# Peptides against a protein of PDB entry 8HF1: the designs that were tried, part 287

Target 1, 320 residues: chain A of PDB entry 8HF1
Amino acid sequence: NVMLYATKPTEVMVSFPHQEQVLTVTRLISAEIEKFYVSLDLMNIGVQPIRRSKSLQCLRDPSKKSFVKQLFNDFLYQMKEYGIYAASIAIISLIVEFDIKRRQAETLSVKLMHRTALTLCEKIRHLLVQKLQDMTYDDDDDNVNTEEVIMNFSTPKVQRFLMSLKVSFADKDPKDICCLVFVERRYTCKCIYGLLLNYIQSTPELRNVLTPQFMVGRNNISPDFESVLERKWQKSAIQQFRDGNANLMICSSVLEEGIDVQACNHVFILDPVKTFNMYVQSKGRARTTEAKFVLFTADKEREKTIQQIYQYRKAHNDIA

## One batch from the design tools (peptide; made by RFdiffusion4, then SolubleMPNN)

Design b2_p28_6_s3 (from b2_p28_6, 12 letters changed)
Fold by OpenDDE base, seed 5:
Structure b2_p28_6_s3 (fold): chain B 320 residues (1-320), chain A 28 residues (1-28)
Amino acid sequence: as target 1 above (320 residues)
Amino acid sequence: EEIKEEEFPKEVLEKFEKAEKKRQELLE
């Protein structure tokens, strides 16, 4: 029980300016998704055959339309919260998911729905990549994965997160680093992981210093092949992090579900701390000497965030 | 103990300013 540990990490706040993403490309992408939702609502998918083994998933979304909308809504959130560079990574995950669902489709109508979603994802990917390439003045440098491109097309929150990593870990011994990065949403773990791989590769001071992994929540609901691969990946990622083969772990609130990781010297909370449990569980991982617990907040929400953390500190001290 | 605000080096602040300037140029 992590609540039993009196952890006293240094709590650090990183403030970032609020950006309204007014990029034409983000508006175009949002408009294309909204047009797709109208088209999706008009699609007659029919009654899906209830296979006995999939009954629980079929009960949640008999049309499978809600799942498609959820993935695009999660993508739109990631594009808004992390920027168009992160969105270019996130869209690949949707492409993979819709291709799997297209291949697993039991009806022609469902196959067509996932194909249409996939076609939209490819269009979105093209729009994002084209906008990333507009920064490379040299038509010959197809490398959209530079530090400059990543920084320029990331939100102020992500820019500060990347710089906090660089300042904290530049030229350090990788053995001295045990870092957790908490994000709110499951799909953000893979998005931030892909972004960090590219950022670390483009940043000499972090090359061979940071080795990231990500942990996605156990999808206990689907015994499907995908859930087996995800479980294998999670087990492997956690083991690599325990063995020191990875020294940075991106995770969602899944660590609240009792996944035990070692004591860390850095814990980054990239998204807002929404619950007392999230605060206690995440802070409870910063257990080494001189451990840092780093929070990210918009400037406009700074005071509200500070007051909320003081309330959580008080509540934690009253239980300990 | 008060929550400390992270202090970025001047060079990092200049990178944020450069990135913001470039973002503004890309919004036009």
Scores: peptide ipSAE 0.413, ipTM 0.909, DockQ to the pose 0.677
Fold by OpenDDE base, seed 3:
Structure b2_p28_6_s3 (fold): chain B 320 residues (1-320), chain A 28 residues (1-28)
Amino acid sequence: as target 1 above (320 residues)
Amino acid sequence: EEIKEEEFPKEVLEKFEKAEKKRQELLE
């Protein structure tokens, strides 16, 4: 029983301009992924034996092709929603995942499929890194991880998120900060975590102020070994956040019910609030007297977002 | 209570404008 004490956090909205302009590199990457999907559909990987895991839940083992497409679709979403800089971090997660799946491949055809996906990821990584380097006027400074590069290659949403963090936390005592950042997708947690590490390191006012961690949802489809490592890492990350060794936690919405974390003074909702439950659960973490609940919205969706939040407030008050 | 819109300081708005300008220069 999380007593829904009527914590009345201050609800804050951050508006951002809609990004209409698509970079040429983003179009090229999207086209390469689409070509790869056509090739992937033509690949004969044979009939995959349905590994009936003895656990009673018929987890429909997604087709190995469907999983590959899901990862690239998640990457395309991250590139669109967070920008090229975030995409350069996100692609590394795909490389790692496909390399694991390549090594675990039971057939030569499946091994080849994952190898082809890896080759595409390496090409995408090269295109992204090259575009990040095009801004460094100094040919000698391979450091694409500057505040300037991060800001310039991030979406308006991410730019405002980073500046909202800077304004909120610059030169504060780390002990006075307990921040949650909610994102929709599992892989976004890792991507935003990597982005924040680089941003904090490049921002003197935040270097000794913010210590981020992330929490990735339990992937019930992960092999037992991966599930053990992920569980150990999750436990460590949560413990660091409880002990105050980390003061900013990035969470996916799937974890909202499972996170037993302390009362936070800041809750950022980086992605759109899609459900009443997500609204109540995330807002319910902002429990301190001066807690802030921060929402991000595109200017074109501002009115719709406001109306939706007022509906959720009304529904919450009718239940409380 | 109405949802408050975050008002960024002028200095932060100028940083957004600079970042947007540079982003546009890179889109061309």
Scores: peptide ipSAE 0.322, ipTM 0.874, DockQ to the pose 0.712
Fold by OpenDDE base, seed 2:
Structure b2_p28_6_s3 (fold): chain B 320 residues (1-320), chain A 28 residues (1-28)
Amino acid sequence: as target 1 above (320 residues)
Amino acid sequence: EEIKEEEFPKEVLEKFEKAEKKRQELLE
């Protein structure tokens, strides 16, 4: 059993200041989403045909109001946890999703609902982009993707994450890097991927060093709703990472779903470790002799996080 | 083994301070 003899990765904690200060733009966006929820609740979308999905757990028909609210709630979470720069990328994913659903709408009422959601997303995008441009002297859209703008409009957690990547990988051979980045939410994978692409492109020391990819867990939603494109993309992403064409993979709970990811030398846990399984599975991927397992914590939660990790270590040693 | 705290180089800490200062200026 080769797994039992794997050298224990070096566990590293990165602390970040908890920032309670909310930008005016984030308050405006939150208020616009809340107003939209009131409007959405008043919309008559009619009786939706009950597609008997065999999976009892797939209760959220993507055409329903609850799914629209979920996407905006996930966006609000990303804006809060990762900052307005990440939010400017995350909103594009909502725009794409609502445009697809608008086009696929079987009824005028559902089409209107998705159109209204799309209009709100475009307004949010404009507010975010405008705020990013307020730091750029030039009105050119290309100037919002600088290292400085990315850093200034990212949360302290994301700032520390980006700097940990820079310190860890600056001017290294890309072949010596096999990095996993774990996030809690599916939608976070794509926005952090987009953020990393722009950060790497703006950071000379990383441009030819890091090649990111992302992997989204299988929707616990019926495999029937996974677009053929998403499934193809997931397979391609995994293959690129296996072939070494990508050396950094952003994952959600994908490891729980039995996706065989190779042994890595770096594992970053960007979000809180909420489960013992997540701890064991993610840490279990850091299997090289000099492997690092990096955790991020707010200063206020540092002690609690450390105690939780020690409990997970103990529990893992008791099972092993 | 104790979990090690990541120590950032002084230059990185100065970048954090600069970014934080600019962010505060944007909150005002």
Scores: peptide ipSAE 0.354, ipTM 0.886, DockQ to the pose 0.705; fails the geometry check
Fold by OpenDDE base, seed 1:
Structure b2_p28_6_s3 (fold): chain B 320 residues (1-320), chain A 28 residues (1-28)
Amino acid sequence: as target 1 above (320 residues)
Amino acid sequence: EEIKEEEFPKEVLEKFEKAEKKRQELLE
């Protein structure tokens, strides 16, 4: 059994303080989204023509309102979990998605709904960027993408993650790095990717060391066009990672689909490990002799996280 | 084997403390 001879990675935990307090801007944005939900529920979108696309999934939201709410709920989650800097990147993904949906709208009412969502996203983006700029005391440097701004407007989890990357990879040969970063949600891959690009560019020790890519799971919800582009992009990202043109891959639960990724020397689990399968698959990618498997946990959840990992270790040893 | 806490260099910890202080000032 080839799995028995795999060098067990060193499992490391990074603890971060739990964040209870929320920025005023975050409260304002949340309140604007809630007001928008009330307005959205009052919108008469009418009966949408059910395209008999062979994918049963387009049938689940005839009003398309639940999908709009899902995107904003995912944004709210990212703003809470990763901070307002990551949120300033995440909102761009919503703008892109709603612009696509606005262009694809078959009715004026649906087009108006997506336009209203876009207007809200633009307002949110402005509020976020303005708050990021308030830290740049120099009127001449509109650059909100500094290490300081990124760190100050990131959650403690993201701060620890960025510093763990810096400590782990400063002054290393890019060819010797094979890093995976696991996140729970698909949209988190994009915002953490954008955050890492800006952080790497602002961090001299990492500029020529880390080249990130991301990988997004098959979105069952948006079947045809996004699935082809995403499949092409996913194949390209995997190929760049195999060719060494990228040495850090941000991924969600995509590895459950049997994507063959090379053996890695670092695996970061940025979000809580929710399943035994995620634990086994992610840990099973850390296959080099000195491989590290790094878990991030809030201080309040540390003991619970440790116990859960011990249960997963036991279960894995009982199957192996 | 026990899961070990990652040990950060002192300079990194000082940066965390500075960032946390500034973050707290932004929350007030």
Scores: peptide ipSAE 0.369, ipTM 0.896, DockQ to the pose 0.754

Design b2_p28_6_s4 (from b2_p28_6, 9 letters changed)
Fold by OpenDDE base, seed 2:
Structure b2_p28_6_s4 (fold): chain B 320 residues (1-320), chain A 28 residues (1-28)
Amino acid sequence: as target 1 above (320 residues)
Amino acid sequence: EEIPEEEFPEEVLEKFEKALKKREELLK
């Protein structure tokens, strides 16, 4: 498709300071998850009947202990990479997932496993919400969804991302905005979406300017386990973005799977570009004449990030 | 071509530094 070669978006970098400091609440949550893993390893869940799903590649049965650990590991990643505010949203997705699996459990042992995971998620949610509330100076304002709370409890990466959005889109016509936000992990799409909803609602300059949506990547695990609801949501989200009812789309590696997203004027790469394909596909969506391709990097990784992008540019030009 | 750094208005940078500092205080 000849159009992929013609429009070079303006590539811009946003550097953020690396903060190694870890909140006490984050350490407590991590310790509770590790204790839970020890308990989980001791649980006898019995031999699950091998449902012969034809896809031999379903390595991770969602009823297995390994899947429970994966969800908590993805949560820990989100808490570290995006901060405790994003984590307070991310934990709700785990609560929903474990409650569904608890109700769908075919055995008492599996039901108990998911119940124990759910109880831990509720404890984590309480710890996160309490920490967000402890910083509201006004004893009477239970509203943890202020711009200040979101900013203070977000990582420097997310803080710079929100600022870049505010600077880029403050008081603009919503029709002139077609923005993609790329993240590495599918679960990040939901928590960043929830964070953006609250941030936009708390930021007058972005109210009625940005309408976010998210795409959840197809589970490379059996499409049979994607809830009918998730598939409906994905189709609806893409359609809303195509129709201009949403002007900011958060997506993961979904573009690798051939989801046809329209040409955009802004592409934000919130997480590191790990593959040449991700670079080409994400950059290839920034097709307008004034399109911006914004990369986020830690200051300490700036040079490495620049070198990697130059290698990808070279490789792209060599195949073009 | 070098990848330029995004330039933020001074007021936005001040708000960032304030939020960053407050976050650092919260992390102690």
Scores: peptide ipSAE 0.426, ipTM 0.917, DockQ to the pose 0.799
Fold by OpenDDE base, seed 3:
Structure b2_p28_6_s4 (fold): chain B 320 residues (1-320), chain A 28 residues (1-28)
Amino acid sequence: as target 1 above (320 residues)
Amino acid sequence: EEIPEEEFPEEVLEKFEKALKKREELLK
């Protein structure tokens, strides 16, 4: 009985400067969303028929307005936490979701609400893309997907994350890489995935090295609302990662319990570790002998982050 | 055991500082 000494992963911290630099474009976008919320609150969408599904408890279907506000709040969070480049990808996901909901609208008032949200998203997309283009000195090449544009319009956190990936994986064999990237929010998975695809394509040292996928948590709340397409995509993404056809998986904390994935050699925690369970579950995926567990923290929050990790280490050792 | 800071090569740090400075100039 070889006691598999579970080699504890090496915990590493990456600090980044806290920059409160608010772009004029981000202020403008925030103000347009706030104006839209005032307009949305004044919209009479009528009494929504409570579809009593027979069996499961009355989960208050979040009001159709509350869902619209949630999506824009998630977008504002992504723009703040990841930057303008990530926001330009995130807004496309909102456009797709509001277009689906517009087509599925049972009433003219609900259809109009989603149409107004779409018009705002298109305006936001234009403002973001224009700001990305204003830096391309070459008027002719609309290619906003360069390494330079991605880096310059990303937050210091995302810049350090991309650098950590480049240093960790440049010119390595793809087969030697099994990487997890944990993010807090479901929509961040897709946003960071799109950013990584463009970054890898623009970085010669990574083009044939990293193949990213993302995994969106099963909304355990309503399996009926998962599109057949989303379920097929999730199964395909997991299978590609298991087969080694993808070597980097972006996942949200909601997936930590359900990820039946192989032992990884790299685990990146892009967002703050908010719970002991997140710490144990994410760290528990870094199981190879040389596994790294990489934490990202703002310089201002560095000491607080260290103390929190020491508390989690102590609590984990007291249970083990 | 203390959590070590990730050590980046000097060339990578210089590229970072350059990108950070460019970002600060573009955010003005």
Scores: peptide ipSAE 0.414, ipTM 0.915, DockQ to the pose 0.774
Fold by OpenDDE base, seed 1:
Structure b2_p28_6_s4 (fold): chain B 320 residues (1-320), chain A 28 residues (1-28)
Amino acid sequence: as target 1 above (320 residues)
Amino acid sequence: EEIPEEEFPEEVLEKFEKALKKREELLK
C-alpha cells in the first residue's frame, strides 16, 4: 500500500496582526462606490431581450446590475484584505471586465451602465495610484512598484506572505521550487499575481528564482461564462507549471477535482480554509519530501483556525 | 501534533515591524 509512505506535509502557521484599514482614500473609494450603487439602482436598463438558449436564461436585467455590484464588492473585499497596493491592481481587472461588458452590451442603456461603472473604476485607479505616489520622495522616480511601496501599502497578511516567500525561496534553484498559493476568490488570483510580479521584479533575491503564474478555477455557476480565452489561459498556465516554466501558481479554492498538478513542495493558504474539501485538496498537493503547508491567520483568529484544522485532520483520518 | 508558528530571522522581523509601523502611520 503506497499510501502509507505519503510523507505528510509539515503544517506551519504564520500569524499576522489585525489592522482595521482607516485610510482616507479607502473611505473615499467606499463612499464613491456607495453613491454609485444608489445611482445604479435608479438606472432604467429596460427589459433585455430574452435569448431563447436555456443557458442564458439567468441573464435577466436584475442579474446585470447584480453582477456590477458583485465586482465592486469583490474589489472592496480585496482592498480591505490585501491593501491599497493590491487594490490598484485589482481595479484593472474591473476595468477590463466592464470594458468587455460595455462592448458586448445589446442596448444603449446597458452600454451606459457599464460605461458609468468603467468611469468610476478609472477614478478609483487614479486615487489609488496618486496615494501610492505620495510616498515616492524623488520627483523623478514615478515607480510605485518598489519593495518598500508594496510592503507599506499591503495589509499585514500580505506583508507576512511576502516575507515568508522571501525567506523560503531566496537564493534557491528555480527547478527545486514547486509552490502553490491558494486564495478564496477568483479575482484575488489576478491581483496577487500582479503584486507578486512587481514584488519579484523589485526584489533581487527573487528575480531569477520565482516565476509566478495564476489559474482561476472553473466558475461553478456557468461554464459558459468562461471565455475561450480564460480556458486557454488555464491550459497554458497548467502546462507552464508542468514544464517548469513557472514554479509558483496562484489558485482559487475552486480547483475542480482532476486538475493534475505535479507534487508540490510548498503550499501556501493565504486566506482562511473555509471547507474540508479545500483543506484536503490543497494539503494533498504538498506531496514531496519535506513539503510545507503554510497557513496564514490573524492573531485574533489563531486559536479558532487551529481548532478548525484539528477538526479537518480528524475528519480526514476517519475517512482514510 | 501542534501546528508550529513559522520562525523568521530577526532581520526579517525588524523589516516587517518597520513596514508595519509605517503602515500604522499612514492609517492615522
Scores: peptide ipSAE 0.451, ipTM 0.925, DockQ to the pose 0.786
Fold by OpenDDE base, seed 4:
Structure b2_p28_6_s4 (fold): chain B 320 residues (1-320), chain A 28 residues (1-28)
Amino acid sequence: as target 1 above (320 residues)
Amino acid sequence: EEIPEEEFPEEVLEKFEKALKKREELLK
């Protein structure tokens, strides 16, 4: 039994300043969503036909209103945690979801609800894109997908994350890179994926170096909400990462759900490590020689984060 | 063991270029 001494990854901290987004556009968007919630509560959607599967009866919102609110609440979270640029990508995911739900609507009332939600998403998208354009000095280039625009409209967390990627991977051989990026929420995976695609295309030193993919965990609320397309995408993304056709994987709770990903040389924890299981599973993927485990924290929470990591290290050593 | 802070070189801040891919590809 060669105990493969799992080389302990080098743990690194990246601190970022806490900055509240005091943008007028974010206040306008929040106010429009709250106004929409009032309107949504007044909508008579009727009782949805209870599909007779005994196990699914308790989890289906008969009005489907809670799901609509959940998506907008998740969007508001993305806008707050990752910034306006990330929000401009996150809103597209809502547009796609509400368009699918509108087409799949069993009643005219449900169809109208999803149409109203979709109209709000298009308004939000316009407000976000307009704000991204306001800082492009060159009136002639409608390209809001520049490194500068991405950096300027991202939260300090995302700015430091992009800087860490640039420093870590600039001009490297793509074959030498196997990177995981852990995020807390499933919708963040797609949002950060879209941001990284645009950032990598705008960053010559990362062009042809990083090929990102994203993976979302199984929908813990209901497997019935997972589209066949999402499941196909997930399988394809995992396979591309295993085959080396992608060298950066953005994931949420994937390891907790028993999805097997390869050993990596870099693991980034973009969001706070909230559980011991997340710490062990994510760190346990940084298995190569010279593997790095990078933690992001707000400056105000740095000491608490370090103490929590020391507690997790101790707990892990007591079990191992 | 203390967790070191990552330091960023100043040169990392200087190079901004334009992205080629449109956001619409994420809708396909």
Scores: peptide ipSAE 0.380, ipTM 0.801, DockQ to the pose 0.209

